# Peptides against a protein of PDB entry 7AE7: the designs that were tried, part 94

Target 1, 321 residues: chain A of PDB entry 7AE7
Amino acid sequence: KVYKDLREFLEVLEQEGQLIRVKEEVNPEPDIAAAGRAAANLGKNQPAVFFEKIKGYKYSVVTNVHGSWQNHALMLGLDKNTSTKDQFYELNRRWDKFPVPPNVVKREAAPCKENVIDKDINLFEILPLYRINEQDGGFYISKASVVTADPEYPDDFNKLNVGTYRIQVKDRDRVGIQALAMHDIAVQLEKAEAENKPLPIAITIGNNPLVTFMASTPVGYNQNEYEFVGALQDGVPMDIVKSDLYDHLYVPAGSEVVLEGHIIPRVRTVEGPFGEFPGSYSGARLQCEVKIDRITHRTNPIFENLYLGIPWTEIDYLMAL

## One batch from the design tools (peptide; made by RFdiffusion4, then SolubleMPNN)

Design b2_p16_4_s3 (from b2_p16_4, 9 letters changed)
Fold by OpenDDE base, seed 4:
Order: sequence, then structure tokens, then C-alpha cells
Structure b2_p16_4_s3 (fold): chain B 321 residues (1-321), chain A 16 residues (1-16)
Amino acid sequence: as target 1 above (321 residues)
Amino acid sequence: SAENEARLARLKSLIP
């Protein structure tokens, strides 16, 4: 099975008994993080946790979407009881199908374009933000697929990067992004900053689970993650759409939320601390700052966010293959 | 499903 979006995947997770739906109103803190920990502590067949109602927010949160080998098997469109070995074999078999170019759909056909916010941007109105760890320095978006391009080769689709980066919410329309030197985004940012130019960015939230998987998987600088998604879909192209602000940036057509903006050149602001591991916080650092200029989103957008805790967590499953 | 309700109950029991 191939999934068009997060919603189709969540439906399958629920049908397969791999999603817990919390229908009662929860407090964003500490309940979401506590439930994520509890889900991880189930020891086997860890489900996704879907929160329908969050106090003070309009929209829902889902966590632990990739939080088990069963969820990983289902992501590949396999039986949930497929062994890790067979999942690995199938992943490798499909990997050899690279490249599978995506379909570029029209704006009118892209669910991520259902709603637009271009004035009075407030991330807190769209995303049910919460502290993932008790000692976190702020609210984090930890499972976004971030789209950037090479500013010297903006039309080279092979240099289009879709990566996962730690993102701290800084203001209603500002986020900090951790762009480490080892990431392709850092190379692209360095080129933009050399000319004192903004780097165009699209931060996408709530995607087809294979997009999220590929965004967390290191690939070559001249390899496009969307073409790997098509390979991992066993040769079925994924659907992408142009961003509203930038003709050279493409986002998943089915994204729940798309934050379009730019990395501000040569600006660094305090980001962190963040609890990357239980009891271990990365110190506060000066990191890049993104201005959000436009939001597009699906009606009733689902905020997909990562749970971080004691291994094996969702991040360990995303990196294990 | 009944299984999902049981899992939800267990999840809630693990939330402090």
C-alpha cells in the first residue's frame, strides 16, 4: 500500500491497532509528553498516540507515528508483523529503484493549500505547541521535513534538500533552526550568507510517513529525497507541489502544515536547551533564525511531533534501517 | 476496537 499523506497512514495505523486515540481534552503539558513516554514504555507494538483535543488549542497532535517496528512495516505497506529482517530486505530492494521522480501537481489539487495565512502569522494558532521535555528552553517542532535548495543551483532538482532539523519556536512568526555543518542545509546556508542573502525555506509538518523517513535519512547532496520516496513506494511517484513563495521549492502535496519563509542571513539567536536524551540537554547555542512569511495548511491540521525519551524511541526506529 | 480501548486504558495507567 502507498500513502498519499499522513491521514491515510493514521487510518491504517488505527485499523491495525497501532494508534491510540485520546478523545478527552488533555493539557499540552505535561500530558502529551507523558503519554509519549507511556507509549514507549508499552515495550512492544508501540502505537501512535493521537490527541483530538488539547486545552487552549484548536487542532490535534499525533506522536510516536514511527514509534515501533509494526508502524515501520505498515509505513512500507507491509504486514505489521513483518520481521525487521524482511523490512530491511524490502527497503534495500526498493532503494535500488532510485530515482523515481515525483509528480508535480497543480496548486488546486494539493491538500496543503486548502487554507492560507499571509497576515498576522501566529504559529500558536496553527500548531498545538508544548514542551517535549520538562527542562526544554521552549517549544520544539521536532519532526518537520525542511525543504531548501542550493542558491547557486536553485533549478537543480537533484540539489533540493528535504531534511529533519531541530526547530525551536522563538516568536509568533519566528523559529530557530539547528543547521549543523554536516547537514546539506548548512552548505546551502553558507552560500546564501556569503552573499548576505536570505535562504528560502519551507518547513513541512505532517507528511506521508516515507517523506518523514527520508528526511531523517542521510543521502548525497545531489540526491533528492522525493525520488527516494518514490523508490520506497515501490516505484509509485509521490505528489509534490510548488511552494507559494518560491517556484524552486517543492513541498509534499499532502502536508498538514507548510511554513514558508527564509533563513535570515548572518543572524544568530539563542536556541535551546533541548533534551536530546533523558537527563542530557544540549547546551544553548547561537543558531539560525527563520522568519515565517506564509502558512498553508489543511483544514483541521494535525501537528505531528516527535517523542524523545529512553531508547527505543521513534527516532531510533527512523534511524535503525 | 476493544483492543484499542484496553491499550488506551493501559496508556492512561502509565501516565503519572
Scores: peptide ipSAE 0.297, ipTM 0.877, DockQ to the pose 0.023
Fold by OpenDDE base, seed 1:
Structure b2_p16_4_s3 (fold): chain B 321 residues (1-321), chain A 16 residues (1-16)
Amino acid sequence: as target 1 above (321 residues)
Amino acid sequence: SAENEARLARLKSLIP
């Protein structure tokens, strides 16, 4: 089984009993985080939790999508009861199929292009933002697949980077991003900042689960994460589409929300704290700032966000394979 | 599914 988007995966999770749907209106705080913690107490077969109605917001949230070995098996299109050993063997077998180039689809064929916001951008109108932990310095977008390119080689598709970074909402149209020196985005940003130029960026939310998986998996600087997604799909290409603002950036065609913008050169603002683990807060730091210039989104977009709670957390599963 | 309904009921019981 191959998934075009998050929605196809959520349908399978629900069919397999790996999704809990909360139909009642919840408060964004503390109910979403409380329900996430509650889901962790349901045992080793932790389901995704889908919140249909959030007070003060128009759209839905899903969390804990990658939060169990069963969900990982299903992500690979395997039986949900596939052993961790067999999942590992299958992952490695498919990894050797790299590269599998993606299909570039037309704009009109990409679900992420159904709606456009190019004026009066307000992230709070599109994303049901909430604090994951009570001590968090703000709202975090924690499962975004962030697309950037090498500004010296914008036409080199092998240098297109799709990564997962800590993103704090700073304003209606601004986010802080943690670009660590070990990340490919930091290399690309350094090149842009050397010339005092903005770095083009697309922050994609609610993707094909293998895109989210590969965005959290370190690969070589000259390796494209989308070509690994095709490998992990057992040789089936994934669908990508050109970003609206940048000819050299490609986003997953099925993304729920795409935030297009730029990293502001040589600007650093306070970001954090964030509770990455219970009782462990990464302190406030000066981080890069992104200006959001355009949003594209699916009709009734689903905000996929990371569940953080007692180990094993969703991030532990994403990093364990 | 009946299993999913049972899990939802348990989840709701754990939400303060």
Scores: peptide ipSAE 0.245, ipTM 0.854, DockQ to the pose 0.023
Fold by OpenDDE base, seed 3:
Structure b2_p16_4_s3 (fold): chain B 321 residues (1-321), chain A 16 residues (1-16)
Amino acid sequence: as target 1 above (321 residues)
Amino acid sequence: SAENEARLARLKSLIP
């Protein structure tokens, strides 16, 4: 089975008993993080947790989407009881199908374009933001697929990067992003900052689960993550659409939320702390700042966020394959 | 499923 978006995957997770739906209103803190920790402790078949109602917010949250080997099997369209060995075998078999070019769909055909916010940007109106860990220095978007391009080669699709980065919410229309020197985004940012230019960015949230997987998987600078998604879909192309602000940036057509903006050149602001690992907080550091200029989103967008807690965490599963 | 109900009950017990 191939999934066009997060919603199709969540439907399968629910059908397979790998999603728990919380219908009662919860407090964003501490309930979401507490329920994520609880889900990790439900044994070997850790379910996703879908919160329909969050106090003070309009929209839903889902966590622990990649939080088990069963969920990984289902992501690959396999039986949920497929062994880890057989999942690795199938992943490797499909990897050899690279490249599988994506389908570029029209704007009108892309679910991520159902709604547009181009003024009075407020992330808190779109995302049910909460502290993941009690000691976090703010709200984090921990499961975004971030799209950037090489500013010297904006039309080179092979240099289009889709990566996962730590993102702290700084204001209604600003986020901090951790662009480490080892990340492809840091190479692209260095080129933009050398000219004192903004780096165009699209931060995509709530994607096809293979997009999230590939955004967390290191690939070559001249390899496109979307072409690997097509390979991992056993040769079925994924659907992408142009960003609204930038002709050279393509986003998943099915994204729940797309934050379009730019990294402000040569600006660094305090970011953190964040509990990246159990019992370990990365200290506060000066990090890049993104201005959000436009939001597109699906109607009733689902905020997919990473559960970070006691191992095995969702991040451990994302890195294990 | 009965298993999902038990899981939900356990989750609810951990939500303060």
Scores: peptide ipSAE 0.247, ipTM 0.854, DockQ to the pose 0.024
Fold by OpenDDE base, seed 5:
Structure b2_p16_4_s3 (fold): chain B 321 residues (1-321), chain A 16 residues (1-16)
Amino acid sequence: as target 1 above (321 residues)
Amino acid sequence: SAENEARLARLKSLIP
């Protein structure tokens, strides 16, 4: 099975008994993080947790989407009881299908374009933001697939990068992003900053689970993560759509939320701390700042965020293969 | 499923 979006995957997770739906209103803090930790204690087949109602917010949260081997098997469109060995074998088999170019769909056909916010941007109106860990220095978007391009070769689709980066919300229309030197985004940012130019960025939230997986998987600088998604879909192209602000940035057509904007050149602001691992906080550092200039989103967008409570975390599963 | 109901009940019991 291939998934067009997060919603199709969540439906399968629910059908397969790999999603818990919380229908009661919860407090964003501490209930979401507490429930995530609780889900991790439900056994080896840890479910996703879907929160329908968040106090003070309009929209829903889902966490722990990649939080088990069963969820990982289902992501690959396999039986949930597929062994880790067979999942690995199938992943490797499909990897050899690279490249599988994505389908570029029309704007009107892309669910991520259902709603537009281009003025009075307030991230808190779109995302049910919460502290993942009690000691976090703020609200984090921890499971976004971030799209950037090479400023020197903006039309080279092979240099289009889709990566996962730590993102702290700074203001209604601003986020901090951790662009480490080992990440492809840092190479692209360096080129932009050398010319004192903004780096165009699209921060996509709530994607096809294989997009999230590939965004968390290091690939070559001249390899497009979307072409790997098509490979991991066993040769079925994924659907992408042109961003609204930038002709050279393409986002998953099914994204729940797309934050379009730019990294402000040569600006660094305090970011952190963040509890990346249980009992381990990264210190506060100066990091890049993104101005959000436009939001597109699905109607009733689902905020997908990482579970980071106790091992095994979603990161552990995303990095295990 | 009965299993999902049991999991949900357990989850709810762990939410403070």
Scores: peptide ipSAE 0.250, ipTM 0.857, DockQ to the pose 0.023

Design b2_p16_4_s4 (from b2_p16_4, 10 letters changed)
Fold by OpenDDE base, seed 2:
Structure b2_p16_4_s4 (fold): chain B 321 residues (1-321), chain A 16 residues (1-16)
Amino acid sequence: as target 1 above (321 residues)
Amino acid sequence: SAELEAQRARLESLIP
């Protein structure tokens, strides 16, 4: 099976008994993290956890979407009981189909374009933000697929980067982003900052599970993650759509939320701490700052965020590949 | 690809 979006995948997870739906109203803290830890304690077959109602917010949260080998098998459209070895064999077989170019759909056909916010931007109105770890220095968007391009070659689709980065919410319309030197975004940012230019960015939340998987998987600088998604879909192209602000940035057509904006050149602000691993916090550092200029979103958007807790965490499964 | 080999090595480290 191939999934167009997060919603189709969540439906399959629920049908397969790999999703817990919390229908009662929860507090953002500590209930989301507590329920995630409780789900992790169910053993090796960790389900996703979907929170329908969050006190003080309008929209839902889902966590631990990639948090088990069963969820990973289902992501590949395999039987949930497929062995890790057989999942790996199938992943490798499909990888050889690269490149599989995506379909560019029209704006009116893209679910991520159903709603637009272009003034009075407030991230807290669209995302049910919470602290993932008790000692976190703020609210994090930890499972976004971030789209950037090479500013010297903006029309080179092979240099379009889709990556996962640590993103701290700084204000209603500002986020900090951790762009480490080993990330392709750091190369692109260096080029923009050399000319004192903003770097265009689209931060996409709640995607097709293979997009999130590939955004967390290192690939070559001249390889497009969307073309790997098509390969991992066994040769079925994924659907992308042009961003609203930038002709050269393409986002998944099915994204729940798209934050369009720019990295402010040569500005660094304090970010962190963040609990990347249980009992391990990365210290506060000076990081890049993004201004959010436009939001597009699906009606009743789902905020997909990482579950962090006792191993095996969702990040362990995403980095394990 | 070198990326596929890196993925293989990571997955193999997780296979008990």
Scores: peptide ipSAE 0.010, ipTM 0.427, DockQ to the pose 0.016
Fold by OpenDDE base, seed 3:
Structure b2_p16_4_s4 (fold): chain B 321 residues (1-321), chain A 16 residues (1-16)
Amino acid sequence: as target 1 above (321 residues)
Amino acid sequence: SAELEAQRARLESLIP
């Protein structure tokens, strides 16, 4: 089975008993994080948790989407009871199908383009933001697939990078991004900053689960994550669409939310702390700042965010395969 | 399933 978007995957998770729907209104803090911890403590069959109503917000949140071996099996379109060994075998078998080029769809065919916000940008109107950990220095977007390109080779699709990075909300239209020197985005940013130019960026939220998986999986600088998604779909191409602001950036056609903007050159602002691991906070550091210039989103967008709690957490499952 | 109901009840018990 192949999924076009997050919604198709959530439907399957619910059918398979791997999604809990919370229909009652919850407080963004502490209820979302508490429920995430509760889900992680259910044992080996940790479900996704879907919050339909969040006090003070219009839209929904889903957490722990990748938070179990059952969810990973279903992501691969396997039986939910498929062993970790057999999942790994199948993953490796499909990996050898690389490259499987994506389909470029028209703008009017892409669900992520249903709504546009190009003025008075306010992230809090679109995303039900909350503190993941009590001591976090702010709100984090922890499960975004971030799209950037090489500014020297913008038309080289093989150098298009789709990665997962720590993103702190800084203002209505500003986010901090942790671009570590070991990440492909840092190479691209260095090239842009050498010329004192902005780096174009698209921050995509709520994707096909294999996009999120590949964005968390290191690949070569000249390898496109979308072509691996097609491989992991057993040879079925994924659907991508051109970004609105940039001809050289392509985003998943089914993304719930797309934040289009730029990394401001040679600007560093305080970011953190963030509880990346239980009992360890990364200190506050100077990090890059992104200006959000345009948002596209599906009607009633679902904010997919990472659960960070006691192991095994969703991040442990994403890194274990 | 009875398991999903037990999971839901456990989650609901942890929501303040």
Scores: peptide ipSAE 0.015, ipTM 0.551, DockQ to the pose 0.024
Fold by OpenDDE base, seed 1:
Structure b2_p16_4_s4 (fold): chain B 321 residues (1-321), chain A 16 residues (1-16)
Amino acid sequence: as target 1 above (321 residues)
Amino acid sequence: SAELEAQRARLESLIP
């Protein structure tokens, strides 16, 4: 089975008993994090948790989408009871199908383009933002697939990078992003900053689960993550669409929310702390800042965010395959 | 830091 978007995957998770739907209105804090922790206590078969109603916000949150081996099996379109060993073998078999080029769809065919915000941008109107941990220095977007390109080779599709980075909300229209030297985005940013130019960026939220998986999986600088998504879909291409602001950036056609903007050159602002693990905070540091210039989103967008709780966090599953 | 606290307070004020 192949999923076009997060919604198709969530439907399967629910059908397979791997999603808990919270229908009652919750407070963003502490209820989202608390309910996530409570779901984690259900054992190794941790379900996704979908919050339909969040006080003060218009839209929903889903957490722990990748938070179990059952969810990973289902992501691969396998039986939920597929062993970790068999999942690994199947993943490797499909990996060898690289490259599988994506389909470029027209703007009118892309669900992520259903709504546009290009003025008076306010992230809080689109995303039900909350602190994941009580001591977090702010609100984090932790499962975004961030799209950037090499500014020297903007037309080289193989250099298009889709990665997962720590993103803190800094204002209504600004986020901090952690671009570490080991990440492809850091190489691209260095090139832009050398010329004192903005780096074009698209921060995509709520994707096909294999996009999120590949964005968290290191690949070569000259390898496109979307072509691996097609490989992991057993040879079925994924659908991408051109960003609105940039001809050289392509986003998943099914993204729930796309934040288009630019990394401000040679600006660093305080970011953090963030509780990456229980009782362990990555300290405050100076990080890059992104100005959001345009938002596109699906009608009733779902904010997919990382669950962080008891050991074997969702990130551990994303990295374990 | 005072900057982090100020940032936190500012961002909390943006919550609907």
Scores: peptide ipSAE 0.237, ipTM 0.829, DockQ to the pose 0.728
Fold by OpenDDE base, seed 4:
Structure b2_p16_4_s4 (fold): chain B 321 residues (1-321), chain A 16 residues (1-16)
Amino acid sequence: as target 1 above (321 residues)
Amino acid sequence: SAELEAQRARLESLIP
């Protein structure tokens, strides 16, 4: 089984008993984080949690999508009861199929292009934002696949980076991004900032689960994560589409939300604190700032966000293989 | 917290 988007994966999770649908209205805080913790603490099957109604917001939230070995097996299109060993074997077998180039689809064929916001941008109108941890310094987007390119080689598809970074909402149309020196985005940003140029960026939310997996998996600077997604799909190409603002940036065709913008050169603003681990916060520090210039989104977009908590959370499953 | 326990109980009740 191959998934085109998050929705097809959520359907399979639900069919397999690996998704809890919360139909009653919840408070963004503390209910989403509390339910995520509860799901992680079940110790068995650890389902995704889909919140249909969030008080004060129009759209839904899903968390813990990758939060179990069962969900991970299903992501690979395997039986949910496939052993961790067999999942690892299959992952490695498929990894050797790299590269599998993606299909570039037309704009009209890309679900992420169904709706456009190009003025009066307000992230709070599109994303049901909440504090993940009680002492977080703000609202975080913790499970985005962030697309950037090498500004010196913008047309080199092998240097197109799809990574996962901590993103704090700073304003209605601004986010802080944690670009650490070990990340490929930091190399690309350094090149842009040397010339005092903006770095084009697309922050994609709610993707095909293998895109999210690969965005969280370190690869070489000259290796494209989308070509690994095709490999992990057992040789089936994934679908990508050009961003609206940038011809050289490609986003997953099925993304729930795409935030297009730029990293502001040589600007640093306070980001954090964030509770990366229970009872442990990374301190507040100066980080990069992104201006959001355009949003494209599916109708009734689903905000996929990470749950962080006690070990063997969703992030541990994303990094365990 | 009491809220965490309540959410846990709610979630557990929704698990098939």
Scores: peptide ipSAE 0.019, ipTM 0.589, DockQ to the pose 0.032

